# Peptides against a protein of PDB entry 3OGK: the designs that were tried, part 37

Target 1, 307 residues: chain A of PDB entry 3OGK
Amino acid sequence: ATPDRLSRRFPNLRSLKLKGKPRAAMFNLIPENWGGYVTPWVTEISNNLRQLKSVHFRRMIVSDLDLDRLAKARADDLETLKLDKCSGFTTDGLLSIVTHCRKIKTLLMEESSFSEKDGKWLHELAQHNTSLEVLNFYMTEFAKISPKDLETIARNCRSLVSVKVGDFEILELVGFFKAAANLEEFCGGSLNEDIGMPEKYMNLVFPRKLCRLGLSYMGPNEMPILFPFAAQIRKLDLLYALLETEDHCTLIQKCPNLEVLETRNVIGDRGLEVLAQYCKQLKRLRIERGADEQGMEDEEGLVSQRG

## One batch from the design tools (peptide; made by RFdiffusion4, then SolubleMPNN)

Design b1_p11_5_s1 (from b1_p11_5, 5 letters changed)
Fold by OpenDDE base, seed 2:
Structure b1_p11_5_s1 (fold): chain B 307 residues (1-307), chain A 11 residues (1-11)
Amino acid sequence: as target 1 above (307 residues)
Amino acid sequence: APKRPPVLEWE
């Protein structure tokens, strides 16, 4: 479909989702064809889609100019922006979005590739937004943003329910967790093992409503921090946890209300048996193959066709 | 810094 045909057919469109590539295309090989650029769509949004409040670009090329045009065209009417596996922009584009779209509720950059110039976009968001419900830059690398801005966002955005971040040291997020009183979902962070301080994370306090969780680099030594509220966990993302088969079994047994599990092949047939035994409310299971698991000949860490 | 395990998405 062309942008002009869409606007003529649906002038009152409130939500737009564009997909630039088929699933099989690796992120780095966006064909340099105009079909992958959002520019003509942003032009059409600006001119003819005046009721559009939700924009989702998936595997598209998005420039800073595109983001700036979108931001100025929709301003406070833009409630949702999802840059899902997109590329071509910098943090200047993000700054434009948060500067002009002060009532944005959902901001997602999950798995997007971008050039990071500074942390101003998150600071601007922290200074002016009180509407944010979902913030997601999971599987991204921001090195210049401040965890203090994340804390400020949590304090100011009372409806904040889902936050997914990159590799913040989890202890730097203590203030964030204390402020995020209504948070239901958290993914990301970084748990760093310290041989000299094995209990460094044991005093970590999570939001009381937290039920969807994925802590990056969580190993068996850190896993016990979940035990006090494991019974209320409904979704676990263990893709980036450092848990072996036995660790999976231990955790799963403590999560009888688990509805969604995402993990790697390391769960094995044994972990699947435990899952079936203890998690009777399970609705969705995703098992991915880790590249590092191809070298481990241990049969116990593989999900067979029997599982 | 600990590296995230590479996720192979088989679609």
Scores: peptide ipSAE 0.022, ipTM 0.591, DockQ to the pose 0.155; fails the geometry check
Fold by OpenDDE base, seed 4:
Structure b1_p11_5_s1 (fold): chain B 307 residues (1-307), chain A 11 residues (1-11)
Amino acid sequence: as target 1 above (307 residues)
Amino acid sequence: APKRPPVLEWE
């Protein structure tokens, strides 16, 4: 589809999702002439799609200029922006979005690659937004944003239900979790093992409604922090957990209401058996092949064709 | 830390 054809056919379009072609090449190696630029679409949105409130770009090249144009064109009418596995922008583009789109409800940058200039975009969001429901910069590398701004967002955005973040030390998010009273989903963070402080995470208090969870780098020593509310967990993302087969079995047994599990092949056939036994409400199972698991000769940590 | 496998988000 071309941008002009879309606007002519659907002048009252409220939601747009554009998908770029996956290339094996890293986004940094995308040729300049690749048809994956959002620029023509942003131009069309700005001129002709005046009712558009939701924009989803997947695997697209997005410049700061594109984001600035989009932000100014849609302003407070923009409710959803998803930059899903996009590249080509900096945090200046994000700043433009949050500055002009003060009523944005969903902001996603999951797996996007960008140049980080500063943490101003998150600060601006924290200072002015009260509408945010979903914030997702999972699997991104932000080093200049503040956990304090995330806490402020939680305090000000009472409808905030899903937050996915990068590698914040989980202890820095204590204030965030306390403020995020309606949070149902959390992914990311960083659990860092400390031999000198084996129980440093045991006092973490999670939001009472939390039922979709994926803690990065969670090992068997940290896993018990989930046990008090494991029965209410409906979705687990264990892709970035540091759990072995036995650890999976232990956790799964405590999650009888689990509906969605995402994990690596380390779950093994044994883990799948336990899953089938204890998780009768399971609706979706995703098993990824871990890069490190190809070299591990541990026969028990592999999902066979029988499982 | 194992390189995070590319999360194919099936939205």
Scores: peptide ipSAE 0.024, ipTM 0.597, DockQ to the pose 0.220; fails the geometry check
Fold by OpenDDE base, seed 1:
Structure b1_p11_5_s1 (fold): chain B 307 residues (1-307), chain A 11 residues (1-11)
Amino acid sequence: as target 1 above (307 residues)
Amino acid sequence: APKRPPVLEWE
């Protein structure tokens, strides 16, 4: 479909999702000159889609100008913006979004690539937003944003239930976790090994409602921090955890209410057997082939077709 | 940069 056809057919559209697809799959549907740019769609949104509240761009090229136009056109009517695996923008575009869309509830930049100019966008969000429910910049490379702004967001946004971040040192997020009283989901952060302080994370206090999580670089020494609330865990993201097969077995046995598991091949057939035994509520399992697992000759750390 | 044509999903 074309932007103009969409707006004419559905003038009251509230949610729009655009996915960049392989060129061959879209032959004769979209002119080649459009490529993966959102610009034509943003123009149509600005002019004709007056009830649009939710925008999801996946694998699209998005410029700062596109974001600025979208922000000004939808303003406080924009409740959801997802820049999912997008590229072409800078943090100036994000600043425009949070400046003009002060009632945004969901802001996602997961796996997007961008030029980072400063941390002003997160600061502006912290200063003015009280509506956020979901904030997700998982697997992004922000280096200029402040954990203090994240804490401020948690304090001001009482409906904040899901936060996914990049490589913040987890200890810098102590204030955030204390403020985020209703947080149910957290992914990201960075657990950094310290030979001199192996237990430096053991006193970390998580939000009481936390039930979906994925701590980056969590190893067997850090894993016990989950044990006090493991029974309430519903989703685990272990893709970036540093757990071996036996560590997986240990953790899985403590999570009888696990519904979603995302992990690597290191779980092995043994881990899958333990999963089947202890996690009777499991609904979804994602197993990825890790780069570090390519060439492991140890059969115990591999998932076979029998598992 | 992804230069792929988009597929539309709407609600």
Scores: peptide ipSAE 0.017, ipTM 0.603, DockQ to the pose 0.049
Fold by OpenDDE base, seed 5:
Structure b1_p11_5_s1 (fold): chain B 307 residues (1-307), chain A 11 residues (1-11)
Amino acid sequence: as target 1 above (307 residues)
Amino acid sequence: APKRPPVLEWE
């Protein structure tokens, strides 16, 4: 479909999701005219889709100029922006979005590739937004943003229910977790093992309503921090956990209300058996092949077709 | 720190 056809057919469109081509090619190999650029769509949104409050770009090229135009065109009417696996923008584009769209409820940059200039966008969001419900920059590489701004967001946005972040040291998020009283979902962070301080994470206090969780680099030594509330966990993202088969079994047994599990082949047939035995509410199971598992032909950590 | 395993999305 062309942008002009969309606006003519649906002038009152409230939600738009655009999907670009699969990332089979490196972004640098994307032909300029393949339709992966959001520019013509942003132009159409700005001119003709004046009721649009939700925009989802998936696997598209998004420039700072595109974001600036979108931000100014929709302003406080923009409630949702999802830059899902997008590229081509910098943090200046994000700054424009949060500066002009002060009532944004959902901001997602999950798996997007961008140039990071500064942390101003998160600071601006922290200073002026009180509407945010979902913040997701999972699997991104922000290095210049402040965990203090994330804490401020949690304090000011009382409807904040889902936050997914990159590789923040989890201890830097203590203030965030304390402030995020209504948080139900958290993914990301970084758990860093310290042989000299094995208990450094044991005093980590999670939000009381937390039930969807994915802690990056969580190993068997850190896993016990979940045990006090494991019974309330409904979704686990273990894709980036450092758990072996037996660790999976241990954790799964403690999560009888688990509805969604995302993990790697390391769960094995044994882990699947335990999952079937203890997790009767399971609705979705995603098993990915980890790069670390490609070399270990060892039978113990492979999900067979029989599981 | 162990690098995040690349999520190979097998389509």
Scores: peptide ipSAE 0.020, ipTM 0.590, DockQ to the pose 0.138

Design b1_p11_5_s2 (from b1_p11_5, 3 letters changed)
Fold by OpenDDE base, seed 4:
Structure b1_p11_5_s2 (fold): chain B 307 residues (1-307), chain A 11 residues (1-11)
Amino acid sequence: as target 1 above (307 residues)
Amino acid sequence: APRKEPVLEWE
């Protein structure tokens, strides 16, 4: 589809999702001339899609100028922006979005690649937004944003239900978790093992409604922090956990209401057996190959064709 | 982010 054809056919479009060509796309299903640039689409949105409130770009090239144009064109009418695995922008583009779209409810830049200039975008969001429901910069490399701004967002956005972040030290998010009373989903953070302080994270208090969770770098020593509320967990993201097969078995047994599991091959056939035994409400299972698993001789830590 | 290849997806 072309931008002009879309606007002519659907002038009252409220939601738009555009997918760029996967880098490793085996299938040339996307015309070469699409270039993956959002610019033509942003122009069309600005001119002709005046009811558009939700924009999702996946694997697209997005410039700061594109974001600025989109922000100014849609302003407070923009409720959702998802930059899913996009590239080409900087934090200045994000700043423009949050500055002009003060009623944004969903902001996602998961797995996007960008140049980080400063943390102003998150600060601006914290200072002015009260509408945010979903914030997701999972699998990103923000180093200049403040966990204090995240806490402020939690305090000001009463409808905040899902937050996915990068590698914040989890202890820096204590204030955030305390403020985020309605939070149902959290992914990311960083659990850092300290041999000298094995109980470093044991007093971490999670939001009471938390049921979808993925803590990065969670090892077997940190895993017990989930046990008090494991029965209410419905989704686990263990892709970046540091759990072995036995650890998976231990955790899974404590999550009888698990509906979604995402993990790596390390779960093994044994972990899958335990999953089948204890998680009768399971709806979705995703198993990915770990980068480090190519060399692991541990037969038990692999999912076979039997599993 | 390390691109992990999905081995198995079940829904």
Scores: peptide ipSAE 0.014, ipTM 0.627, DockQ to the pose 0.579
Fold by OpenDDE base, seed 3:
Structure b1_p11_5_s2 (fold): chain B 307 residues (1-307), chain A 11 residues (1-11)
Amino acid sequence: as target 1 above (307 residues)
Amino acid sequence: APRKEPVLEWE
């Protein structure tokens, strides 16, 4: 498909999703330059797709200039921007988006690769946005953003329902969780085990409506913080949890309303049996092989292709 | 982030 053909066929298009790389291509066989540039599409959006309010780029090359052009062209009409596994931009491009698109509801840059210059983009978002519903920079490496800006966003955006972040210390997000009264989904953060303070996280208070969750580096000592609301959990992301097979079994038994589970091979056949027994509403299961599991020769948790 | 390959996905 070409940009010009799309605009001619659908001049009133409201939502656009572009995929640069096919699913079947192994990462090592795809030249970095093959991802496809968004530039021709941004030009077409700016000139001919004036009703467009939702843009989703997946596995594409996106420059700061592309983001700046998109931001200025769509301004407050842009409600959704998803930079899904994209590369080529810096935080200057993000700053342009949040500066010009003051009514943005969904901002995603999950698994995108970028150059971080500063934390101004999140600060600008915190100072001026009241419309945000979904914020997602899961599996990214922002070191210069402030958890206080995230708290401000939660306070000002009453419709904020989903937030996915990088490696924030969870204790720095206490204020965020208190402010995010309508939050239904949270992924990311960082739980850091402290041998001298085993109950470091026991007093964490989560938003009352929280039902989709993925806490990074959650181990068996931290897992009990979920037990008070485990019955209302519908989605768990355990890809970055530090749970063994038995820990999975313990948690799954407490989540009878679980609909979506994402985890690693460590769940094992035993964990899958427990899942089938206790989670009758399960709709989606994702199992990944972790790079860390290649070195852990002693992990009993292999999912066999039985059946 | 550790490179993880999806092994199994059911919907």
Scores: peptide ipSAE 0.022, ipTM 0.621, DockQ to the pose 0.600
Fold by OpenDDE base, seed 1:
Order: sequence, then C-alpha cells, then structure tokens
Structure b1_p11_5_s2 (fold): chain B 307 residues (1-307), chain A 11 residues (1-11)
Amino acid sequence: as target 1 above (307 residues)
Amino acid sequence: APRKEPVLEWE
C-alpha cells in the first residue's frame, strides 16, 4: 500500500496505524528507498488526510522534522500520537507535538529510542494541556524530565486514567498520585531497596481507582503496599518485578479479580496452579523468559509444558 | 537503523 492510495480511497480517515516490519518479510510492498521512514506518510497526512485524529507508528523511523510537520498539519485535531518502538527523533520533536497539539489525549513513546536534549516537552505539556487521558513513556530513558511536571499534568488533566513512566523514584511521585484522582493504570517508577529503611514505601498512597499496575523493581518487601487494594487489581505487570515463585503465589491469592497477568517464568508451575485456583476472571496470561532465569536450576521456578 | 517496511492498519 502507498500513502497516495490510502488518501484517495479513504480521504476521511480518522485513525492510521503504520507497523514497520523486517524488509525480508514484506517483499516489494514499498520502494526500498522508503525503508521504515514515516516521512512519505506524514507528507500525505499533511496534504490529504484532514480528518485524521489518531496516528500510531510502530517500529518506524521518525525524525523531528516529521513530528514538526505532523504537529503543524493536524494541530488541535490530533488526539492520539503513538510512537511505539520508534527511533530517529529527539525531545525537540516531542516539544513540537505538545506545543502545537494542545488537545492531545493520548501520547505514547513506549520503548522508543531517542536523543534527550531537555525536559521542555513535558513542561510544555504540563503548562498547556488539560485533555490528556493517556501518557505512556514506559521503557524509555528520560533523565531530564521533572516529576513535578507529571504532578501538574495530573492536576490539570482530570480525565487522566493511564500513566506509564520510566525509572522515577516512586517517592518522587507521591504528589503525582495524590493529584491523579481518576488514575486507573500506572506502570513504571523505580522501587529502590534500602537496607537501612526497609519500610520507606509503606506510606505510599495510590489513587483510589487504581486497578492496572506494574511497579518496576518491586520486591517482596515492597509488595505489601499493594495488599490494601489487591482485591480491585485487574491487571498486573510483573515483568520487571523482583518476585520469586512464592511471592507470586502470595500476591496472586490476594488478587481474585485479576484479568491480565504479565510475568516471567519464575512464576513456575506452582504459581500457575495458584493462579488457576484464585483468579477465575483471568483472561490473558503473558509469560516471558527472563534473562535472569536461565541460570536458576531450581525446578520450582520454571514453567513446564504442563502449566 | 533497522530497515523496515510498513504494514498498514486503518480505521
């Protein structure tokens, strides 16, 4: 498919998703000179897709110029931008998006690789946006953004329901959680073990509606912070948790309404048995092989073909 | 940079 063919056939298109695939799997679909660049598509969007509200680029090369052109072309009509596993841009491109698209509702950069120049994009978003519902820069490396801007976003965007972040110290997000009264989903952060203060996270207060959760580096000592609201948890992301098999069993037993679980092989057959026993609402299970598990000879922490 | 060809999904 070509950009021009799309616009001719669907001039009133509202949502577009482009997925970059390995070239070997997509023989002769586009000229080789296009590679995985969004540039020709952004040109077509800018010229001919005047009703486009949602753009999702997956595994594409996106430049700052592409983002700037898209931002100016769609402006406040752009409601969703997802840069999913994309590369080639800097935070200047993000700044252009949030500057020109002031009514954006969904902004995603999950697993994207970019050059970070500053934290201005998040500050600009905090200062001017009141429409945001979903903010996702999970599995990214932002070092220059401020948790205070995230708090401001939560205060100003009353429809904010899902936020996924990088490795913010979770204690720096206390103000954010207090402000995010309607938040249903949170992923990311960083729980940092402190031998001298093992209970440093026990006073964390989460948003009352929180039901989808993934705290990075959560170990068994931090896990109890979930117990007061474990019964309302619908989705758990434990891929980056530091939980062993027994810890999984403990947590799963407290989450009878769990619908989605994402975890590693460490859950083991025992954890899967407990999951089947206590989580009757389970709809989706994702088990990944963690790099850390290849060395653990302990049979109890492995998922067999029987599970 | 990984050279990928786009697959189109639209709504």
Scores: peptide ipSAE 0.017, ipTM 0.541, DockQ to the pose 0.049
Fold by OpenDDE base, seed 2:
Structure b1_p11_5_s2 (fold): chain B 307 residues (1-307), chain A 11 residues (1-11)
Amino acid sequence: as target 1 above (307 residues)
Amino acid sequence: APRKEPVLEWE
């Protein structure tokens, strides 16, 4: 399909999703003239898709110039931008988006690869946006953004319901959690074990409506922080948790209203049995192959055809 | 090298 054909057929298109290249690891093997560039699509959006409010690029090459053109063309009409597993841009492109699209509701960069120049984009978002509902830069590596800007976003965006972040120290997000009164979903962060301070995270206060979560690097020592509200948990992302089979069993037993579980094969057949016993409302189960298969140490950490 | 074209989904 060509951009021009799309606009001619659907001039009033409001939502566009483009899927292109293979996984980012193959980026260096993609010829420069490969059809994975969003440039011709951004040109078409700018010229002919004047009703477009939602853009989703998946596995595309997106340059800063592309983002700048998109931002200026759609401005406050752009409500959703998802850069899903994209590459080719820097934080300058993100800055352009948040500068010109001041009413953006959903901003996603999950699993995208980019060059980080500074944290200005998040600061700009914090200073001017009050519309944000979903912010997602899960599985990204930002080192120059400030947790304080995230807190400011939470304070100013009353409709903020879902936030997924990279490796922020969870204790730096205390202010964020206090401000994010309507937050229902949180993924990411970083829990750092401190042998000298086992209760380091025990006083962490989560938003009252939180029901979908995935705390990165959560181990068995940190897991109890979920117990006070485990009964209201509907979705757990344990893909990046540091839980063994027994830990999974312990947590699952405390989540009787769990509807969605995403985890690794470390859950094992035993964990699946516990899940079946205690989680009668389960609707979706995702089990990924983890490095756990190489660890012969936990024989229970394998999902067989019996489970 | 094999050229892949984008797949479109729209509303």
Scores: peptide ipSAE 0.018, ipTM 0.538, DockQ to the pose 0.041

Design b1_p11_5_s3 (from b1_p11_5, 4 letters changed)
Fold by OpenDDE base, seed 3:
Structure b1_p11_5_s3 (fold): chain B 307 residues (1-307), chain A 11 residues (1-11)
Amino acid sequence: as target 1 above (307 residues)
Amino acid sequence: SPRRPPVLEWE
């Protein structure tokens, strides 16, 4: 398929997802001049896909000019933009998106590579958006954005249910968590161990509906902060936690309603046994190889358990 | 690779 063929066949298309990694069978179906650049698709969106409200680019090259054109073409009609593992843009492109798309509900840049100019894009989003439901810049390197803008977003966007961030100090997000009353999912942050203050994080208050969670750098000393609501946890991302096998066992035993687990090989056979014993609702399991761990290659599976 | 032709999914 080509951009023009898509628009001719589906002129009222609402949602579009483009993946830069094609299946072998489709390699010769798209002209080489389109490549992995979103430019020709953005042109087609602007001209001929006037009903499009959701755009998902995965592993594509996206420039600031592409983002600016998309932003101006779709404006408040754009509800979802996902830049999933994309590259080629700067925060100027993000600024254009949030400036022109004032009613955006989902904004994702997860694992994208970009040049950071400033934190203006998040500030602009905080100042003007009240529609946001999903914000995701997980596994990105933003150093110039403010946690106070994130708090403002939480205060103003009452439908905000999922937020994934980079390495914010978790204590800087206390105000965010307090404001995000409807938050169901949180991933990222940074838990920084302090030998002089072992109870540094014990007074953290999480949103009451939180059930999907991944705290970066959470160790066994911080893990107890989850215990008060562990029974309501349905998804855990432990890929970047600092938990050993026995720590996994301890936490898993407290999460009987766990449906999705993502972790590293450190869980081991022991952790998998405990998981099978205590988590009868488990649906997905992802096990990655840690950089400092020996073992099998990355494994991902779907399982159905009854009990 | 982002240099390869994309796969299309739509709704």
Scores: peptide ipSAE 0.017, ipTM 0.558, DockQ to the pose 0.049
Fold by OpenDDE base, seed 4:
Structure b1_p11_5_s3 (fold): chain B 307 residues (1-307), chain A 11 residues (1-11)
Amino acid sequence: as target 1 above (307 residues)
Amino acid sequence: SPRRPPVLEWE
């Protein structure tokens, strides 16, 4: 579809999702000019889609100018912006969005590639937004944002229910977790093993409603921090956990109400058997190959066709 | 992760 055709057919459109380049773009098989630019769509949104409150761009090229135009055109009417695996923008574009769209409820940039200039966008969001429900910059590389701004967001946004972040040291998020009283989902962070302080995470307090979780770099030594509330876990993301097969078995046995599991081949056939035995409410299972697993043909650490 | 191809998915 073309932007102009869309607006003519659906002038009262509330939600728009655009998909750009397929996965083949990851292998440099698709030319940059393959119609993956959001620019013509942003122009159409600005001019003719005045009721649009939700925008989802997936695998598209998005410039700072595009974001600025979108922000100014929709302003406080924009409730959802998802930059899903997008590229071409900087943190200046994000700053424009949060500056002009002060009532945004969902902001996602998961797996997007961008140039980081500063942390002002998160600071601006923290200072002025009280509407945020979902914040997701999972699998991104922000180095200049402050965990204090995340804490401020949690304090000011009472409806905040889902937060996915990059590699924040988890101990720097203690204040965030304390403030985020209604948080149901958390993914990301960084658990860093310290031989000198093996229990440095044991006193970490999670929000009481937390039921969807994915802690990055969680190993067997850190895994017990989940045990007090494992029975309430409904979704578990172990893609970036440092758990072996037996660790998976241990954790799965603690999560009888698990509905969604995402993990790597390391779960093995044994882990799948344990999952079937203990997790009777399981609805979705995702298993991916780990980058490190290509070389370790440990028979027990692989999912076979039998599983 | 986009860098990790899905092997098995059940919904």
Scores: peptide ipSAE 0.014, ipTM 0.626, DockQ to the pose 0.590
Fold by OpenDDE base, seed 1:
Structure b1_p11_5_s3 (fold): chain B 307 residues (1-307), chain A 11 residues (1-11)
Amino acid sequence: as target 1 above (307 residues)
Amino acid sequence: SPRRPPVLEWE
């Protein structure tokens, strides 16, 4: 498909998803000669797709100029922007988006690679947006953004239900969690072990509606913070947790309403047996074989063909 | 993914 053909056929298109390197896609919408650049599509959006409110770029090259053009063209009509595993932009491009698209509801940059110039984009979002429902910069490396801006967003965006972040120290997000009264999903953060203060996370208070969760670097010492609301957990992301097989078993037994589990091979056949026994509502299971799982000789910590 | 879990010790 070409941009011009798309706009001519579907001039009232509201949602567009483009994939640069589609492995599972049946159709390649991006000609090979375009190299996965969004520029031709952004041009077409700006000129001819006047009803477009949702844009999802996956594995594409996106420049700041592309983002600026998109932002100005769609302005407050843009409700969703997903830069999913994209590259080529800086935080200046993000600033343009949040400056011009003040009613954006979903902003995603998960696993995107970019140059970070400053934290102004998040500050601008915090100062002016009240519409945000989903914010996701999971598995990104922001070092110049402020957790206070995240707290402000939570305070101002009463429909905020899903937030995924990078490696913020979890204790810096206490104010955010308190403000995010309607939050249902949280992923990311950083739980940092402190030998001198092993219980430093025990007083964390999570939003009462939280049911989809993935805390990065959560170990067995931190895991008990989930126990008070484990029965309401529907989705767990344990890919970046520091849990062994027995820890998985302990947590899984406390989550009878679990629907989605994402974890590493360390869950083992034993963990899978426990999962089958206690989580009768399970709909999706993802087992990732990470580098840390390679070369392990302990059979109990491995998922076999029996699982 | 750009992020990976820390290396875990396995006995």
Scores: peptide ipSAE 0.019, ipTM 0.580, DockQ to the pose 0.056
Fold by OpenDDE base, seed 2:
Structure b1_p11_5_s3 (fold): chain B 307 residues (1-307), chain A 11 residues (1-11)
Amino acid sequence: as target 1 above (307 residues)
Amino acid sequence: SPRRPPVLEWE
């Protein structure tokens, strides 16, 4: 498929998703091989896809110039941009997007690789956007963005329902959680164990509608912060939690309305038994292989064919 | 092949 063929066939296209090759193959892309680059597609979008409001690039090479062209071409008509496992851009490209697309509702860069120049893009988003519904830079590494800008976004965007972030200290997000009154989903952050203050997170107040969550580095000492609202939890992402088999059992027993669970094989057969016993509304279960397969002392930390 | 074009999904 070529960009020109797409626009000729579907001139009124509203949503476009482009999928590149798996990440392992992306480094083999050369400028002569545009197949992994979004450039020709961005050109076509700019010229011929004037109704396009949603763009999803998956495993593509995206340059700052591509983002700038897209931003200027679609401006406030762009409602969704997903840079899903993409590479090749910097935060300057993100800045262009949020500067020109002031009515963007969904901005995703989950698992993308980029060069971070500054935190201006998030600041610009905070200063001008009131439309944002979904913000997702889960599994990314930002060091120069401010949690205060995230708080400002929460305050200004009344329809903000899903936020996934990188390694913000959770205590720095207290203001964010207070402001995000309609937030239903939160993933990421960073819980840092403090032996001297084991209860430093116990006073965290989560948004009242929160029902989908995944707190990074949550261990058994932090897990109790979920107990007051565990009954309303519908989705748990435990992929990056620091929970052992027994911890999984403890938490699962408190989540009778759980519909989606994503975790590592540390849940074990025992955890799966508990899950079956207590979570009768479970719709989806994802079990990934974790690095802990070799390190777990507990034989129960492995999902077998019995479970 | 690295020369394969991206897969397209549209609405």
Scores: peptide ipSAE 0.019, ipTM 0.546, DockQ to the pose 0.041; fails the geometry check

